# Ledger of designs, part 107: peptides against a protein of PDB entry 4GMN

Target 1, 375 residues: chain A of PDB entry 4GMN
Amino acid sequence: RYANITLLALVTLASIGTDFQETLVKGNQGSRESPISAADEEWNGFDDADGDAMDVDQKSSSGEDQEEDYEEIDVKEDDEDDDDDSITSEMQADMERVVGADGTDDGDLEDLPTLRELIQTAVPQLIRLSNLPIDSDESLTIQSHALSALNNISWTISCLEFANGENANIHNAWYPTAKKIWRKTILPILEADSADLKLATQVTSLAWAVARVLHGETPTDGNPHRKFISLYHSSKQQAGGNSNSIEEPEDPFQGLGVKCIGVVGSLAHDPAPIEVNREVGVFLVTLLRQSNNVPPAEIVEALNQLFDIYGDEELACDKEVFWKDGFLKHLEEFLPKMRTLTKGIDKRTQPELRTRADEALLNLGRFVQYKKKHA

## One batch from the design tools (peptide; made by RFdiffusion4, then SolubleMPNN)

Design b2_p15_5_s2 (from b2_p15_5, 11 letters changed)
Fold by OpenDDE base, seed 2:
Structure b2_p15_5_s2 (fold): chain B 375 residues (1-375), chain A 15 residues (1-15)
Amino acid sequence: as target 1 above (375 residues)
Amino acid sequence: SLPPYQPPFRRAPKP
């Protein structure tokens, strides 16, 4: 009985996260038709529309008080992880510089009570449920649903603009929770070395959503970028060998390979260690060199990640990786291949993939011209 | 700087 209620709650949380994401996507599509950049629309939360409280007439059936002694499973939280979440004084000063000087916006979501309860109450329970010992098909189902709920919530939040200090209250409330998801959910699942590609796809999707907010501030402990690069290669080996056609997801951008590229690309942003940035940058450039054997959606993602990582000349990675490792030459040599690849995508059968490839091709030409001017 | 590529909203996997 309890398990069915837990599963229903998890499915409901995953649905809320999806419906909210679809609403943000529609809003952001509407805002792209307006001359207001989608960056200037601050998400004001759920309008507290006076949703008539459906008076569920709790017909008080006087059922006998069987005091079922709920054995409080005293999960001793060994509180001894003094996770020195000392945001380094430099990271805190950079956060204080991004958060404009006036508001002590301590991440208090006073005006967003539903989002506050989602972040502060629901997400911690989902983290706990994602870490249950897998001893049954039921525990595996609970973990999968908890990961789906965390994924949908994290993706929804990662669709908000934060770059110019927009939604700073939401960012500040989410940031520690996003790190907790990374440390307590993502890393343990990645370390368990499970051959389950479904679980790997779920955790990689969640990792990408989390890393889209944390970027280079994503915890680098245990070199997670190498785990995702290894997972990328392992996923390619399995697709080539076993006649278990893991049905390639109907959406090319939902593939595990694309998700791995999205995670490692996000992890390589400043202030990521230069070694992490280099390993990711070399991986991405290597995909472009091997493009004849790489799905077009993965090429599109790898290009976009390269533009985002190396689009700023003031960053240490521009000098120490992009120029030093000669990435411009590889991008320039890839231009004619990208034109051929993009033209090979049928607009009728794959309209989204074609649009994103046309955009990535345009941006590649602009990026190469930009870097040649700033050489 | 290039304008940051806003990744077109990747749909979360529908449950």
Scores: peptide ipSAE 0.023, ipTM 0.703, DockQ to the pose 0.056
Fold by OpenDDE base, seed 1:
Structure b2_p15_5_s2 (fold): chain B 375 residues (1-375), chain A 15 residues (1-15)
Amino acid sequence: as target 1 above (375 residues)
Amino acid sequence: SLPPYQPPFRRAPKP
């Protein structure tokens, strides 16, 4: 009984986090509908005139009015509008405020009561549930659902803009909680060294969402970047041996390899320790050098992480890692390989992967030109 | 500025 209520609450929190994200993404897409000027091309549709009149006349037959009183069974279609009321009017109002709010820096979510309760009340309980002793299949199920809810919440928050002090109140409220998720949920699971690839995938997804907000301020205790690099390599070794490949997720960007790259890339941002940055940068550049054996989605993610880490010449990692370790040469040598890789992706079967690869190729060309100009 | 990469949002699989 208590387990089923806990599971239902965790599923509901995971759904709310997903639906909150869908609405954020839809709201942000709606603002980017530049009016495609529907050029009203007046399709002057052709004048085809021909009028032929055939008049066919016929007859009258008088069939009797049997008033069969068909009782109109008023099947009230109970439109059970399964109003999946998952998005309350309060959540929608909070979302409209998040999109519109000039950042008041107080960390007080007074104007965002639903988000406040999610961060202050729900997340601390989810952290507790993710750390229950695993003594039963029920405890494993609770942990998995708690990780799923934490993942969806953390991802949703990581989709907010925090640049230039935007959403500073949300950032300031989330930041200590994100560090708590890292220290209390992510690190203990990574230290347990479980061979469970499902659990590893869940915790790595959560770790990426958290690291997308904390960046280089993510706690470096116990060198978590090395654990994710090790997990990346271990996942590749297991996929090669057993023909019971866990069905590669239909979305190539949902793969554990992409997960690991996204985490370690995010961990390497300024103000990360230069040694952490170097180890991650070398890992990412090594993937590009080994690109013949690396899935295209992982290459796309590794490129984007390299652009984000080394895009600013004022950062210490530019001089101490990017230039010192000769990364520009490796990126330049990778340009022709990236062109071949991108052209090899079928636009019909993998349209998203192709679009993201075309973008990453464009950005790689621009990034190499930028770095050559600032050499 | 490079266009900010929007990483794929990782929905937990709906149960």
Scores: peptide ipSAE 0.025, ipTM 0.701, DockQ to the pose 0.052
Fold by OpenDDE base, seed 4:
Structure b2_p15_5_s2 (fold): chain B 375 residues (1-375), chain A 15 residues (1-15)
Amino acid sequence: as target 1 above (375 residues)
Amino acid sequence: SLPPYQPPFRRAPKP
């Protein structure tokens, strides 16, 4: 009983996170072509495993036909249009305000009451639920749903622009909560070193969403970038052995490999320690060198991360890593390979992957030209 | 406030 109510509430919170993201995407399409990464992390609803309703063969005892004259109670079906509109009018008003608001500096969410309650009331409970002792399948299910809800909320917030001081109120309210998710949810799960790839995928997705806001200010305790690099390699070793068991997600960008790259790339941004930046940069450049054995979506993400990490020449990582470790040469040598890779993607069968690869190829050419001019 | 520093390299907008 309490478990079902908790699960329903977690499903509802996960749906709210996705609906809010979709509405923000639709609202932003009207004003600025901001490249929202279509990390539409569809909440993979739990397929209700059709619990085999045990056909309790209730032997039809042939009880006698008592024609009980059921008076047709003309139950007027009041078509209560159960407008199960999961989106309250208050949520719609908050979504419209997030798209339109010149953010006031004070981190006050008074104007965003639904988002405030989501961050201040719901997220702390989700963090608590994600940290329950795992002692049953029910506790695993609760953890999974809590992670999914945290994921959707974190992704939605990570799709907001913050770079120019836009949405500063939301950023300031989210930032301490994002650090709490990292320290209380992500790190403990990563430290437990579970062989559960589903849990690893969920925590990696959440880690990417959180790291897209925290960047190099993400807590470096326990070297989480190395854990995600290790997870990347482990996932590739398992896929190579049992080709049949990892349903590669239909969307190439939802793969665990892409998520690992997204996390470690985000962790390597300034002001990350130069050694963290170097280890991640070397990992990403190594993927480009090994591109014949790397999925195209992972190459696209690795390129995007390299552009975002090393796009600013004023950062310490430009001199101490990019130039010092000779990354430009590897990017130049990769240009013809990227052209071949991109041309090999069928526009009819993989339109998104092709579009993202065409973009990444264009940006790689521009980035190489930029770095050559600033050498 | 000065506009926040914009990195000298920017990704092309999505088409």
Scores: peptide ipSAE 0.041, ipTM 0.661, DockQ to the pose 0.046
Fold by OpenDDE base, seed 3:
Structure b2_p15_5_s2 (fold): chain B 375 residues (1-375), chain A 15 residues (1-15)
Amino acid sequence: as target 1 above (375 residues)
Amino acid sequence: SLPPYQPPFRRAPKP
């Protein structure tokens, strides 16, 4: 009973996170055409597809025929059209305020009570649940659902614009909580070095969502970028050997490799330590050099991360890493390979991957021209 | 200085 209520509450929190994202995207389309540079980071919503039918093994214990007269409680099926708009009217009102408010800098969410309770009350409990000792399949299930809910909340918040002081109240409220998720949930699981690729994928998704807000201000303790690079390489070695079908997600961008690239790319932004930036930049450029053996979606993500990290010539990483380590030459040498790769993607079978690859190719050509002009 | 490189497409969120 208590487990089922906890699981239901976690599923509901995960659903609320998903629906909150969709409505934020819709709400921002109605206001001024500031193109949300929401990176098309594919939210792994809660795939309802893992209806793991709890095979309640009805062990037919032939216990005796006590005919307790269960009064037929005539549960009137009131066909309440549960328009299970999981979005409460209060959530919708908070979302309309998030889209409209020049937020005050004070990190006070007084005008956003639902978002406040989500960040201040729900997230600390989810962090606790994600850190329970795993002693049973039930504890593992609770951890997975807590990670999914944290993922969903973190991704939703990461889709908000925080550039130029936009949504500063939400940013200031989220920032300490995001650092807490990183230190209390993400780092301990990454340090446990679990062979569980499902858990690794969930933690990497959450890490990406958190790193999209924290960027180079993400805690560098224990060199987490190296752990995600190691996880990237380990995932490639396992996929090549054991046909134990972790079903490769049908979506190429939902792959653990893409998620690892997204995390390490986000970690390498200013004000990240130059050595962290260098190690990530070298990793990303190495993927482009080895592109014959790299999935197209990972190449697209690696290019986008390189553009975002090295797009500003005023940053220390431009001089100390990009120019010093000769990245321009590698990007120029990759241009003809990217044209071939992009043309090889079938528009009919993989329309999204083709669109994102066409954009990344266009951006690569422009980025190389920009860097040559500013050399 | 010229303005920093702006990606020509902001990743438009999928509609």
Scores: peptide ipSAE 0.042, ipTM 0.674, DockQ to the pose 0.041

Design b2_p15_5_s3 (from b2_p15_5, 11 letters changed)
Fold by OpenDDE base, seed 4:
Structure b2_p15_5_s3 (fold): chain B 375 residues (1-375), chain A 15 residues (1-15)
Amino acid sequence: as target 1 above (375 residues)
Amino acid sequence: SLPPYVPPFRRPRKK
């Protein structure tokens, strides 16, 4: 009973996170196509467990036709207004305010009561639920739903523009909570070294969403970038050996490999330690060198991360890693391979992957030219 | 956190 109420509340929180994202996306489509990463896991609804219809063998008792004149009790169909757990008018008004708000610097979400309650009340409970001792299938289910709700909330917030002080109130409210998610949810799960690829995928998706806001200010305790690089390699070894197709997600950008690249790329941004940046940069450049054995979506994400990490010439990582480790040569040598890879993607069957690859190819050419000019 | 540096070559394509 309490478990079902907790699960329902977690489903509702994850749905609210998705609907909030969709509304922000629809509202922001007028100004900037922020590339919403296809790594935004919509809440996959509860698979209705096929209720084993216990075939109650209705024994055909041939009971006599007593025409009991059942008085037609005019059961007024009370239109049970299915309170569709849709976005309340208050939630919609909060979303409209997020799209329109000139950032007042006060980290006070007074004008965003729904978002305030999500960050201040819901997320701390979700963090607690994600840290329950796993002793039953019920506790695993609760953890999974808590991670999904945290994922959707974190992704939604990570899709907001924080450049130039935009949404500073939301950023300031989220930032300490994002660090708490990292330290209390992500790190403990990564340290448990579970062979559960589903849990690893969920925590990696959440880690990416959190790291997209925290960047190089993400806590470096325990070298989490190495854990995600290890997880990347482990996921490739398992996919190559067992023909138990973990159904490759229909979306190439939702793969665990893409998520691992997104996390480590985000962790490597300034002010990350130069050694963390180097290890990630070498990992990403190595994927490009091994591109014949790497899914196209992972190449697209690796390129995007390399551009975002090394796009600023004023950063210490430009001199100490990009130029010092000779990354420009590897990127230039990869240009013809990227052209071949991109042309090999069928526009009819994989239109998004082709579009993202065409963009990454265009950006790679521009990036190489930019770096050659600033050499 | 400073906003992620948008590299000057990554113009958001205004569609």
Scores: peptide ipSAE 0.046, ipTM 0.666, DockQ to the pose 0.068
Fold by OpenDDE base, seed 5:
Structure b2_p15_5_s3 (fold): chain B 375 residues (1-375), chain A 15 residues (1-15)
Amino acid sequence: as target 1 above (375 residues)
Amino acid sequence: SLPPYVPPFRRPRKK
């Protein structure tokens, strides 16, 4: 009874987070086609494919039962469009304000009461629920739903622009909470070293969403970048052995490999320690060198991360890593391979992947030219 | 003349 109410509340919080994201995406598409698609975690509906096929033994009793003319009660299916108006008018008003707000610097969300309660009241409870001792399937289900809700909320907030002091109130309110999610939810799950790929995928998605806001200010305690690199390699070893067990997500950008690249790329931004940046940069460049055995979506994400990390020549990582470790040569050598890879993607069957690969190829050519001019 | 400040590389946003 209490568990079902808790699960319903967690599903509702996860739905709210998704609906917020979709509306922010729709609002942003009018102004900036940012590459939002990595955040479209389709709410994988609860595939209760517990088709407990009760084998009802059809005993063929040949009873000559009379044709009772059951009048077709034309049950008008009133399509009750259960427009489950999950978005309250107050939530919608808060979202319209978030899309339009030049943020105040104080971190006060007085004008965004729903978002305030989400960050200050709901998220701390979700962090608590994600950290419960797993002693039952019910506790595991609660953890999974708490992680899903944290994921959707964190992704939604990560879709906001913060780079120019935009939404500073939301950023300042979220930042300490994001660090708390990292330290209390993400790190303990990564330290437990579970063989559960579902849990690993959920925590990696959440880690990416959190790291998209914290960047190089993400806590480096316990070298989490190495854990995500290890998880990347472990996921590839499992996929190579059991062709039948990991349903690759229909969206190539929702794969665990892409999520791992997104996390470690985000962690490597300034002011990350130069050694963290180097280990991530070497990992990403190594993927490009091994591109014949790497999914195209992971190559696209790895390129985008490399451009974001090393796009600024004034940063310490440009001199101490990019130039010192000779990354330009590897990017130049990869350019013809990227052209071949991109041309190999069918525009009809994989239109998004082709479009993102065409963009990454264009950016790679421009990035190489930029770095050659500034050598 | 100071060399023209070249801003950091930015990915072209899709228009």
Scores: peptide ipSAE 0.045, ipTM 0.675, DockQ to the pose 0.030
Fold by OpenDDE base, seed 3:
Structure b2_p15_5_s3 (fold): chain B 375 residues (1-375), chain A 15 residues (1-15)
Amino acid sequence: as target 1 above (375 residues)
Amino acid sequence: SLPPYVPPFRRPRKK
């Protein structure tokens, strides 16, 4: 009973975090009125082609009348109207305020009571549940659900804009909690060195969501970037050996390798220590050099991380890593390989991967041209 | 300017 209520509460928190993220994305798309030039694509009417009704002969075979007395269990379909009121009116009001909020800098969430309770009350309990001693399948299930809820909450918050001081109140409230998630949930699981790829995938997803807000201010204690690089390499070695059908996620962007790249890329942003930046930059550039053996989705993510890390010439990492370690040459040499890779992706079977690869290819050409002008 | 890269939403898809 208590376990089921706890699991239901964790599933509900995970659902709320999911729906909150969808609505934030929809709300942020509404403010960017890209003028959809109404290109009147004339819908050419579907011609009524007279489909000839082929007479398939109904051959009458005679199978016998076993009257199995199916007791009509009158399963009242209680149409439980799953009023999937997953988003309360209070959550919806908080979301509307988040989209409209001129960020007051005090980290006060007085105007955001649902988000406040989520950060201040729910997240500390989820951190505790993620740190339970694993002694049963029930404790593993609780940990997995707690990690899923933390992931969804952290991803939702990571979709808010913070770069120009937007949502500063939410940033300031989340920042110490994000550091707690990192230190109390992520690091202990990474240090346990578990061969559980499911757990590793969950913690890496959470780590990416947290690192997308903390960036280079993510705690560097115990060199977590090296742990994620090691996890990347270990995941590649295991995929080659045992047919333990961890169903490779049908979505190439949900793979553990892509998540590891996203984490380490985020960790390497300014003000990360220059040696952390260098180790990550060398890792990412090495993936491009070895691209024949790297999934296209990981190449797309590695390119985007390289653009975000080294896009600013004023940062210390531009001079001390990008130029000093000769990254421009490797990016320029990769450009023809990226064209071939992108062209090799079937638009019909992998439309999302192709779209993101076309974008990353365009950005690579622009980035190389930018860096050549600023050399 | 580079077009803003929008990182993919890494929700666990509801199965």
Scores: peptide ipSAE 0.026, ipTM 0.701, DockQ to the pose 0.053
Fold by OpenDDE base, seed 1:
Structure b2_p15_5_s3 (fold): chain B 375 residues (1-375), chain A 15 residues (1-15)
Amino acid sequence: as target 1 above (375 residues)
Amino acid sequence: SLPPYVPPFRRPRKK
């Protein structure tokens, strides 16, 4: 009984976190519609010519109008307005404020009451529920739902802009909570060394969402980057042995390999320790060198992470890792392989993967040219 | 600057 209420609450929190993100993504898409200047292609109307009106005369036979009174059964379509009332007017108002807010640097969420309650009240309970002793199928189910809710909330927050001081109030409120999720939820599950690939996938998803906000300020205790690299390799070994095809996720970017790459890439950003950055950078560059045996989505993610980590020449990792370990040569040697890989993706069957690969290829060319000018 | 990659969001599969 209490379990079912807890599960329903966790499913609801996971739904809310998804719906918040959908609305943020829709709001951001509306602002990125640069008006494609409708090129006024004057469609020169082709003068379709004079075709002759044939006169066909035929007779008015007066067939009897049997008024079959078809009673219009007014099938009231019960518009079951599935009022997917998942987005309350308060949630919508909070989202409109997040998009419009000149962020006050105060970690005060007075103007964002729904987000405040989510961070301050819900997330601490979800952290507690994710740490329950696993003694039953019920406790496993509760943990899985708590991780799903934490994942959705953390992903939603990680989609906000923070780089230029935007949303500083949200960042400051989230930052200590994100560190708690990392230390209390993510690390204990990674340390438990479970062979459960489902649990590993959930925790790695959450870890990526959290690390996308904390970056190099993510706690380095226990070398979590090595745990995710080990998980990446272990997941590849298991997929090769047992023909239990874990259904390759329909979305190539949902794979555990992409998750591991996204986490370790995010962990390697400044101000991460140079040794952490180096180990991650070497891992990512090694994937590019071994690209013949690596899924295209993992290559796309590894490239994007390399661009984000090493895009700034003022950072210590540029000199101490990128240049010192000769990463430019490996990226340049990978350009022709990336062109072949991208061309091999069918636009009809995998349109998203193709688009992301075309973008990553374009960015790789630009990045290599940039680094060559600053050598 | 390279355009920031926005990672695809991971909806939990609705059961």
Scores: peptide ipSAE 0.024, ipTM 0.703, DockQ to the pose 0.065; fails the geometry check

